# Peptides against a protein of PDB entry 3ESW, part 220

Target 1, 322 residues: chain A of PDB entry 3ESW
Amino acid sequence: NNIDFDSIAKMLLIKYKDFILSKFKKAAPVENIRFQNLVHTNQFAQGVLGQSQHLCTVYDNPSWHSIVLETLDLDLIYKNVDKEFAKDGHAEGENIYTDYLVKELLRYFKQDFFKWCNKPDCNHCGQNTSENMTPLGSQGPNGEESKFNCGTVEIYKCNRCGNITRFPRYNDPIKLLETRKGRCGEWCNLFTLILKSFGLDVRYVWNREDHVWCEYFSNFLNRWVHVDSCEQSFDQPYIYSINWNKKMSYCIAFGKDGVVDVSKRYILQNELPRDQIKEEDLKFLCQFITKRLRYSLNDDEIYQLACRDEQEQIELIRGKTQ

## One batch from the design tools (peptide; made by RFdiffusion4, then SolubleMPNN)

Design b2_p26_2_s4 (from b2_p26_2, 13 letters changed)
Fold by OpenDDE base, seed 2:
Structure b2_p26_2_s4 (fold): chain B 322 residues (1-322), chain A 26 residues (1-26)
Amino acid sequence: as target 1 above (322 residues)
Amino acid sequence: NNLLEEFKKIFQELKFKEAEEIKKKL
């Protein structure tokens, strides 16, 4: 009996689609109770929820996208993308153009646009004076700084002139288009907005061990691609565990369509204890938040995203990112 | 085992194809 695998697969696909769609329906009362208990009893879960409420939606602002596109040297960016695409990209088709765009945005952002600020320059002495700066600590924002979602201001004294320089840690990415300086937080925040402004599917990746980066969904590679603006890194998820020998416990990706534990992509060695939450509870939490983010989506959108999620989970299990 | 893996492959290919067709409509 030749089993008609094609006919069986088609019938199974219908049932599978219905099954997937059923998972994204309104949460059952028991799931809501479990979620509420988890976020009230587990600080890590509360932190993930709090981050999701901001990071999953803040970058989906059309007015910010316009301001970004008006601020960037688009002529330079596209000229460089076209130049690199003309060398190697024509053979791979149009979908690779976006990978070249992201690579150029990484270059442009690091080399031409944004600056690393370990210590600020002295506001009085001018450029290249950061060596003379002594940290005095941190304080709350003043009335002007508070307009730009500033939670903390680092205070520095110049050893040369004695003047105080304030380094506000702005969380407003539009203010970062003006200041054009920061650490990993400011870099990732603004770069996430930049990528979103080009219409890309982007996630903000939070690492518990004080680093942050992006992922974008490459249509060419058909997967989530590691993107670190600080490192000008494209598709190098190993840099933290291998190159930096960094110890890590959790990497959580936050996007408009979901929250995903991506720890398996980045934690290749030197894994720290995952003791902040039970693995089952973290999985439940990410799925529950993802489900809430998708409540307004149609059946086709839900199905497409669920297929993407399945592919990512297979990738993460197999370690086949390279 | 081979038949199950072949079926899984066919099923994954169908899922992918449907997802790509949906993606073109979105």
Scores: peptide ipSAE 0.186, ipTM 0.781, DockQ to the pose 0.773
Fold by OpenDDE base, seed 4:
Structure b2_p26_2_s4 (fold): chain B 322 residues (1-322), chain A 26 residues (1-26)
Amino acid sequence: as target 1 above (322 residues)
Amino acid sequence: NNLLEEFKKIFQELKFKEAEEIKKKL
């Protein structure tokens, strides 16, 4: 009897779709209790929840997307994308064009648009005066700085003129379009918004060991791609663990459609103790938040995203990023 | 074992194809 594997597979697929959709139904009372207990008893869980409440939704602002697109040199960007795309002999309409766009946005952002700010320039002495700046510490924002979601202001004194320069650590990405300077936080914040403004699927990746970056979902590669605006890096998740020899414990990705522990993508060696939460509780937490973020999605959207998530989990288990 | 692996492959291919077809409609 030739077992019609195709027929059986189609029947199984229907049941599998139903099974997947069943996982994204409203949380059971027991899951809600577990979640509440976890976030009330575990500080790391509370931190992940708090970050998810902001990072998963803040970049889904059409007004901000318009402001970004009006601020960027789109003519230069697309000219460069088209130029590099044409060099590699790709046909128009290939999904790979978005990868070229992200690569150009990385170039444009680092080379033409944004600046690294270890120390600010002196407001009085002008450009290239950061070498003359002595840190005096940090303080709260003033009334003007507070308008732009500023939590901390670094204070510097100019050794040349004696004037004080303030470096507000703005969390408003629209203000960052004006200031065009910062550290990894400001870079990642604004660059995440930039990528979102092009209609891309983007996640903000938080590393517990004081770094942040993005992931972009490449439709060409059919996976999440590491994107670091500070490094002008595309698809190099190994740079932290291998190139920098960085020790890390947790990398958590925050996107509109979910929260995912992506530590396995980035922590390839020099793993620090994962002692902040039980692995099962972290997995539960990320799944629970993800489930909440998907409550308004239709069955096809839920199924598509669940298939994407499974592919990512397989990738993370197999260690095949390429 | 070979039949099970073949079936798994067919199932995964169908699953991915359906997901991609859904993605094109969204």
Scores: peptide ipSAE 0.205, ipTM 0.787, DockQ to the pose 0.795; fails the geometry check
Fold by OpenDDE base, seed 5:
Structure b2_p26_2_s4 (fold): chain B 322 residues (1-322), chain A 26 residues (1-26)
Amino acid sequence: as target 1 above (322 residues)
Amino acid sequence: NNLLEEFKKIFQELKFKEAEEIKKKL
């Protein structure tokens, strides 16, 4: 009796779809109680929730996307993408074009558009004077700085002229299109918005050990791809653990469609204690937030995203065995 | 068991194919 595996698999697929859809229905009362208790009793859980309320939605702003596209040199960007794409003779299909676009955006952003700011230049002495700047500490924003979602202003004194220079840490990415300088936070914030402005699926990755980067969903590679604007890095998740020998405990990805613990992609060695939350509670938290983010999606969207989630989880499990 | 691995492969291929068909409609 040849087992008709195709017929059985088709029947199982129907049941599997129903099962997946059932997971994204309204949360049970017990799940809501567990969630409320977790975010009220665990500071790390509260932090993840707070970040999700901002990072999962803030970049889905059509007005900001228009401002970004009007600000970038699109002619230069597409000229460079077309040039690199033409070298490979179209052999790998149309979906690879987006990978070339992201690589060019990384180049353009780092080389032509944005600057690293360890210390600001002196506002009085002009360019290339950062070496003369002494930190005096940090303070709250003034009335002008407060308009651009500024929580902290770093204060510097010039050793040459004695004047004070302010370095506001803006969280408004539109203000960053003007200032065109910052550290990893400003770089990742604006670059996340840039990628979103091209209609890409992007996640913001928060690392507990004071770094941030992006992930882009490549339709060509059919997976989430590491993207670091500071490093001009594409698909190099190992750079932190291996190249920098960085010790890390948590990496959490925040996107419009979900919150995912991606620690397994980036923490390859020198793992710090994961003592901030129970692993089961973190898994529950991420799933619960993801469920809330997907509540308005249709059945086909839910199913597609669930298939992506499964593929990512398989990838994250296999990567530990190499 | 070779049969179970074969079934898993077929099932994964069907899930993927359906997800790609949905992706083309969206």
Scores: peptide ipSAE 0.192, ipTM 0.781, DockQ to the pose 0.722
Fold by OpenDDE base, seed 1:
Structure b2_p26_2_s4 (fold): chain B 322 residues (1-322), chain A 26 residues (1-26)
Amino acid sequence: as target 1 above (322 residues)
Amino acid sequence: NNLLEEFKKIFQELKFKEAEEIKKKL
């Protein structure tokens, strides 16, 4: 009796598709109650929800994408991408071109476009005067700074001229196209928008221990790829735990199509206590937010994303990210 | 055990193939 495994597999695939789609149907009343109770009783859950409400949607702005593309030196970027692609990429297929693009954007952003700002230059003394700057603390934004989603302004005094220099911590990524300076927050914020402006599938990764970076979905590698604009790093998720010996507890990825705990990708050693939320509740929270983000998608979109999610979960469990 | 593993492979291959076909339509 030749068991027609192909026929059985096709029948199982139909049932599997239905099962997967059933997980993304409208939440049951009990799930809504659990969600509401969780975000009202757990501060970490409330924080994840609050971040998702911003980070999952803010970068899907066509007007911002246009402004970005008009601001960048696209001729230089594509010239460099084409040059690197011509060396190695033609043999690997068209999908690798996007990996070269992301690598060039990392180079361009760090080397040509954006600046790290540990301390600002003195507004009176001019360039390369940051060494003379003493921090005085932080203040609220003034009326002008408030126009650009500024929550905090760092205040510095020049030891040479005695003048005060303000360093607004802008959260408006369009303002960052003008200022072209910041720390990890400003770098990741603007770089996330830049990647999105090229039509890429991008997530913002928040680490509880004061760092942030991106993930890009590589069609060539068929997985999420670590991208850190501050480090000019592509596909090096180990840099924090291994190279920096950083202690970490949570890494949460925020994208238009979902919220995912990606801690297993980045926390390879020196794990801090994960005591902010129960693991089951965090899993539920991320799944629930993801489900809400997908409510308007069709069955094929839902199924494709669910297959991608499953592959990522397998990767994270097996430690086969590289 | 061998038949189950073979079936699992076939099923995974079909699943990935369908996902890729969907991805090409999107």
Scores: peptide ipSAE 0.167, ipTM 0.770, DockQ to the pose 0.757

Design b2_p26_3_s1
Fold by OpenDDE base, seed 5:
Structure b2_p26_3_s1 (fold): chain B 322 residues (1-322), chain A 26 residues (1-26)
Amino acid sequence: as target 1 above (322 residues)
Amino acid sequence: NIKEEIEKLVKELLKIKEEELKKLEE
């Protein structure tokens, strides 16, 4: 009896797909109760949920994408990408072009477009006067600043002229296209929107120890790639733990298709205690939110994303064994 | 029934894979 191996393989794949899809069906009543209890009793879980409600969806705005593309020097960007692709890209195939684009966007953003602001320049004395600025503290936004999702305004006094300069911490990325300055929060916020505006799969990574960055899904590398706009860094997840010797406890990635604990990618040494939530509860929370984000997707999309998730989990596990 | 046996084997393999992933996380 010739075993039809092709028929068996097809049946196995169908059953595997059905099994994976079954995990993304509506949550059981017990899972809903567990989720509700977790977010009501655990402050860290509540924080992750709150961040997911904003970060997973805010960048999926076609109007914002148009404004970004109209604001950037696209001619310069694509000229530089085409130049680098012509040197090296033809041998590696078309998918590598997007990696060159992300690398050029990192260069363009840091070198030509956005500015780091430790202290603002004096509004009265003009450019390159930040050395004369003394911090007086922080306050709430005024009526104008409140229009641009501003929660905090840093206040500075000029030692030269005595005038007050306000540094609003804007969370509106469209306002950041105008101001073109900030710290890690403003950099990551606007750069996440920029990458999304080119139609890329992007996640916002929150670190509990006061840093933020991006991940981009490279079709060429077939994985999530570390991207830090502040550092002009591509595929260097080790920079925090190794180069900075930073101590960290949690890194959580927020994207349109899921919430993922990516701590294993970035916390390579000097791990701080993970005492904010039980590991099983964090895993459950991320899976539950991810499932909810995928409720509107079709079976093929759910299956493809689940395969991607499995490959990422394998990568995160293997990276600890090298 | 070969179909039922295949379904059982797939479920068992998936369970083993999930258990292996849990052990690697420990």
Scores: peptide ipSAE 0.022, ipTM 0.475, DockQ to the pose 0.090
Fold by OpenDDE base, seed 1:
Structure b2_p26_3_s1 (fold): chain B 322 residues (1-322), chain A 26 residues (1-26)
Amino acid sequence: as target 1 above (322 residues)
Amino acid sequence: NIKEEIEKLVKELLKIKEEELKKLEE
């Protein structure tokens, strides 16, 4: 009797799929209790949960996407992408076009659109006057600034004219389309929205040691790719640990489909103590939040994402992040 | 039956894979 190997293979694949899907079933009562206890007793866990409640969903706003696309010079962007694709991309297939798009968006954002702001220019003296600005401290937002999700306003005095200039730290990315200036927080916030507005799979990466960046899922490379708008950097996860010699403890990625500890991608040397939470509890927390984010997805979507997650974990473990 | 044996083998392979992943995370 010829063994129907095709039938056996199909059965094995079904059982494998069922096993993978079983990991994403509704949390057992014991897991819910563990989660509640963890977020109530561990401040770091509470912080990760709080960030996930905002960062995993805030950028999935079609109205914001429309405003972004109406604000950007799309003709310039696509002209540049088409030009670079025509040189090198045709031999490598259509999926590489999106990588060229992200690279152009990095260029456009840093060179043409947004500005780094260590100190603001004096509102009275005009452009290129930041050298004359002395920090006086920070205060809460006024009534107008509070409309744009502003938690803090930095206050500066001009040494030349004596006038006060306010630098509101806006968290509303739509307001940032107007102001077009900030530090790593404002850069990453708006750039994450920009990438999302093109329909891309994007994660916001939070580093505990005062930096933030993005990851983009490249269909061409079939992996998550490091993207830093401040550095105009594409696929250079080593820049923090190696180039900057930065000491880091945690890097957490927040996306619509999950929360992932990506520390292994970025912390290549000079690792700081990971003493804020037990490793087991952090793994549990990220998995638990990820399950909740996927509750509305069908079995095929869950399976595809789980396969992607597995490939990412293998990459992170093997150190093949490059 | 062959189905039950396959299911058992899949479970064992998955367990081995989970253990290997756990060791790699250590």
Scores: peptide ipSAE 0.019, ipTM 0.470, DockQ to the pose 0.091
Fold by OpenDDE base, seed 2:
Structure b2_p26_3_s1 (fold): chain B 322 residues (1-322), chain A 26 residues (1-26)
Amino acid sequence: as target 1 above (322 residues)
Amino acid sequence: NIKEEIEKLVKELLKIKEEELKKLEE
């Protein structure tokens, strides 16, 4: 009896698909209880949930995407992408064009569009006066600042003229298109929106040790790629642990389709104690939130994302990204 | 029944894969 290996393979694939899909069915009552107990008893879990409620959905705004595309110099961006692609990209196929686009967006954003703001310039003395600014502390937003999702305003006094300058920490990325300045938070927030506006799969990566960056899914590389707008960095996940010698405990990626602990990608040395939550509970939490984010997806979308997740987990374990 | 044997094999492969995934998560 000639075993029809093709029929067996097809049946295996069907059963595997059904198995994967079964994991994304509605959570069992016991899982809901575990989740509720975890987020009520563990502050870190509550923080991850709170971030997911914002970061996983906020950037999926078509109106914002239009505003971004209208604000950026698209002619310059595409001219530069086309120029770099014409040098060496044709040999590697059309999928690499998006990698060139992301690299140009990193360049454009850092060099032409956005500014690092350690201290603001004095509103009275004008440009290049930040050296004269002394921090006085932080306060709540005023009525105007509150319109742009501002939680904190840093207050500075000019040593030269004595005037007060406010540096509102806006969380509205559309306001950041106007202000065009900030620290890692503002940089990552707006840059995440920019990447999303080009139709890319993007995650916001939160590091507990006061840094944030992006990941984008490269169709060319067929994996999540580290992207740091502050550093103009593409595919350099090692920069924090190795180049900066940064000590880190947690890196959590937030995307529309999932929440993933990506600590293994970025924490290569100098690991801080992971004492905020049990590893099993963190894994459960990320999986549970991811499952909820996928409840409205069709079976094919769920299966494709699950295959992507599996490849990422294999990558994170094998250390093959470098 | 070849179908039943294949279903058993699929279940075993899935179990092995789940165990491997668990070990990789540890």
Scores: peptide ipSAE 0.019, ipTM 0.462, DockQ to the pose 0.162; fails the geometry check
Fold by OpenDDE base, seed 3:
Structure b2_p26_3_s1 (fold): chain B 322 residues (1-322), chain A 26 residues (1-26)
Amino acid sequence: as target 1 above (322 residues)
Amino acid sequence: NIKEEIEKLVKELLKIKEEELKKLEE
C-alpha cells in the first residue's frame, strides 16, 4: 500500500496552519491583563506602545504617498535604476529590481535631495555659515511652526551678524519635503515615507541610544534588509556596532504588520545592559502589539506574515543573513 | 487513526523546532 505522502503532507500543512492561526486569535483575558499591567508599570513598555501607535500606521497614508511621488525626480530615479539593473543582464529575476530601486533612493536622497543639518545656516549670512552658529538652547514652536508637528525648536545665534536663526525639529514628513534638511530623526522619518510611497514593506527602527534607521523587506533576498538614509547604507547592519563602535541596548522595529525586537541584528558587540524591561516581558509586548496590528487581516495574510516572522527569528538567532 | 498520528507528528515537529530555536538562542 503506497503511502500517499502528498496527502499526508497536505494534512500536516493544514494542521500547522491552524496551529499558527490559533496564536493570532483574540487575546485571552489573562494576556490583556498582563499587557495592561506591563504598560502601566514599565516606562520602557509604555514608550514602545506609544511609538507603535504612531510609527506603525502614520506612513500608511495614500495622500502623503502621492505628494512624495510628485515631489521626487522620478525620471532621474528610474533612469538610474534601469541603468544599474540592465548591467546585471536580468539574470537574477524581477525581484532584484526593487533592491536597485532602494539603493538608488538612498543615493538620490543623500546626494541630490536632503541635507544633513548639525547647525542651521544663518538666515541672514546665507549658505555655508553654520560654523558661525552658537546654540542658545531650545524652545517651543511658534504659531507657524506648530502647524507642522513641531515639538522643539533649536535656537542659534550667528557669531558674525548677531541674528537669531531657528531650527524647528519638524515631525511632519511633508514639511520635510520642503525644508529638505535635518538630523537622523528627520532623515529617517522622511526616508521611511519615501520608501512606503513606492509600495515597499518598510519598518522604522528605533535605537534607544539616539539613532534611527529603516528596514526594507527584500523579496529578492527574502528577508528584512538594513537601510540607513544618513549613511546611504544598504544591508550593513554591522555599521553601528563594528564601524562606529557604538554601544547599544535596544533596537525596536515598527511596521504596519508588527513590532519586533531586532537588537540581535544590530548589537554585535559593545552591548549595554538590557535593564529597562524583562526579556520575557519585551517579547510578550512585541508579540501582543503585533497581534493587535493583524486583527483585521485574513487567515492567509496572517499565515504568510507568521511564516516571515519565523524566518526572521531563525535569522536573528543564527546570526546569518539567509 | 491517521488524524491522531498527524496531530502527534505535528506536535513533535513543533517541539523539535522549538527546541532547535532555543538551542540557537543559547
Scores: peptide ipSAE 0.021, ipTM 0.471, DockQ to the pose 0.154

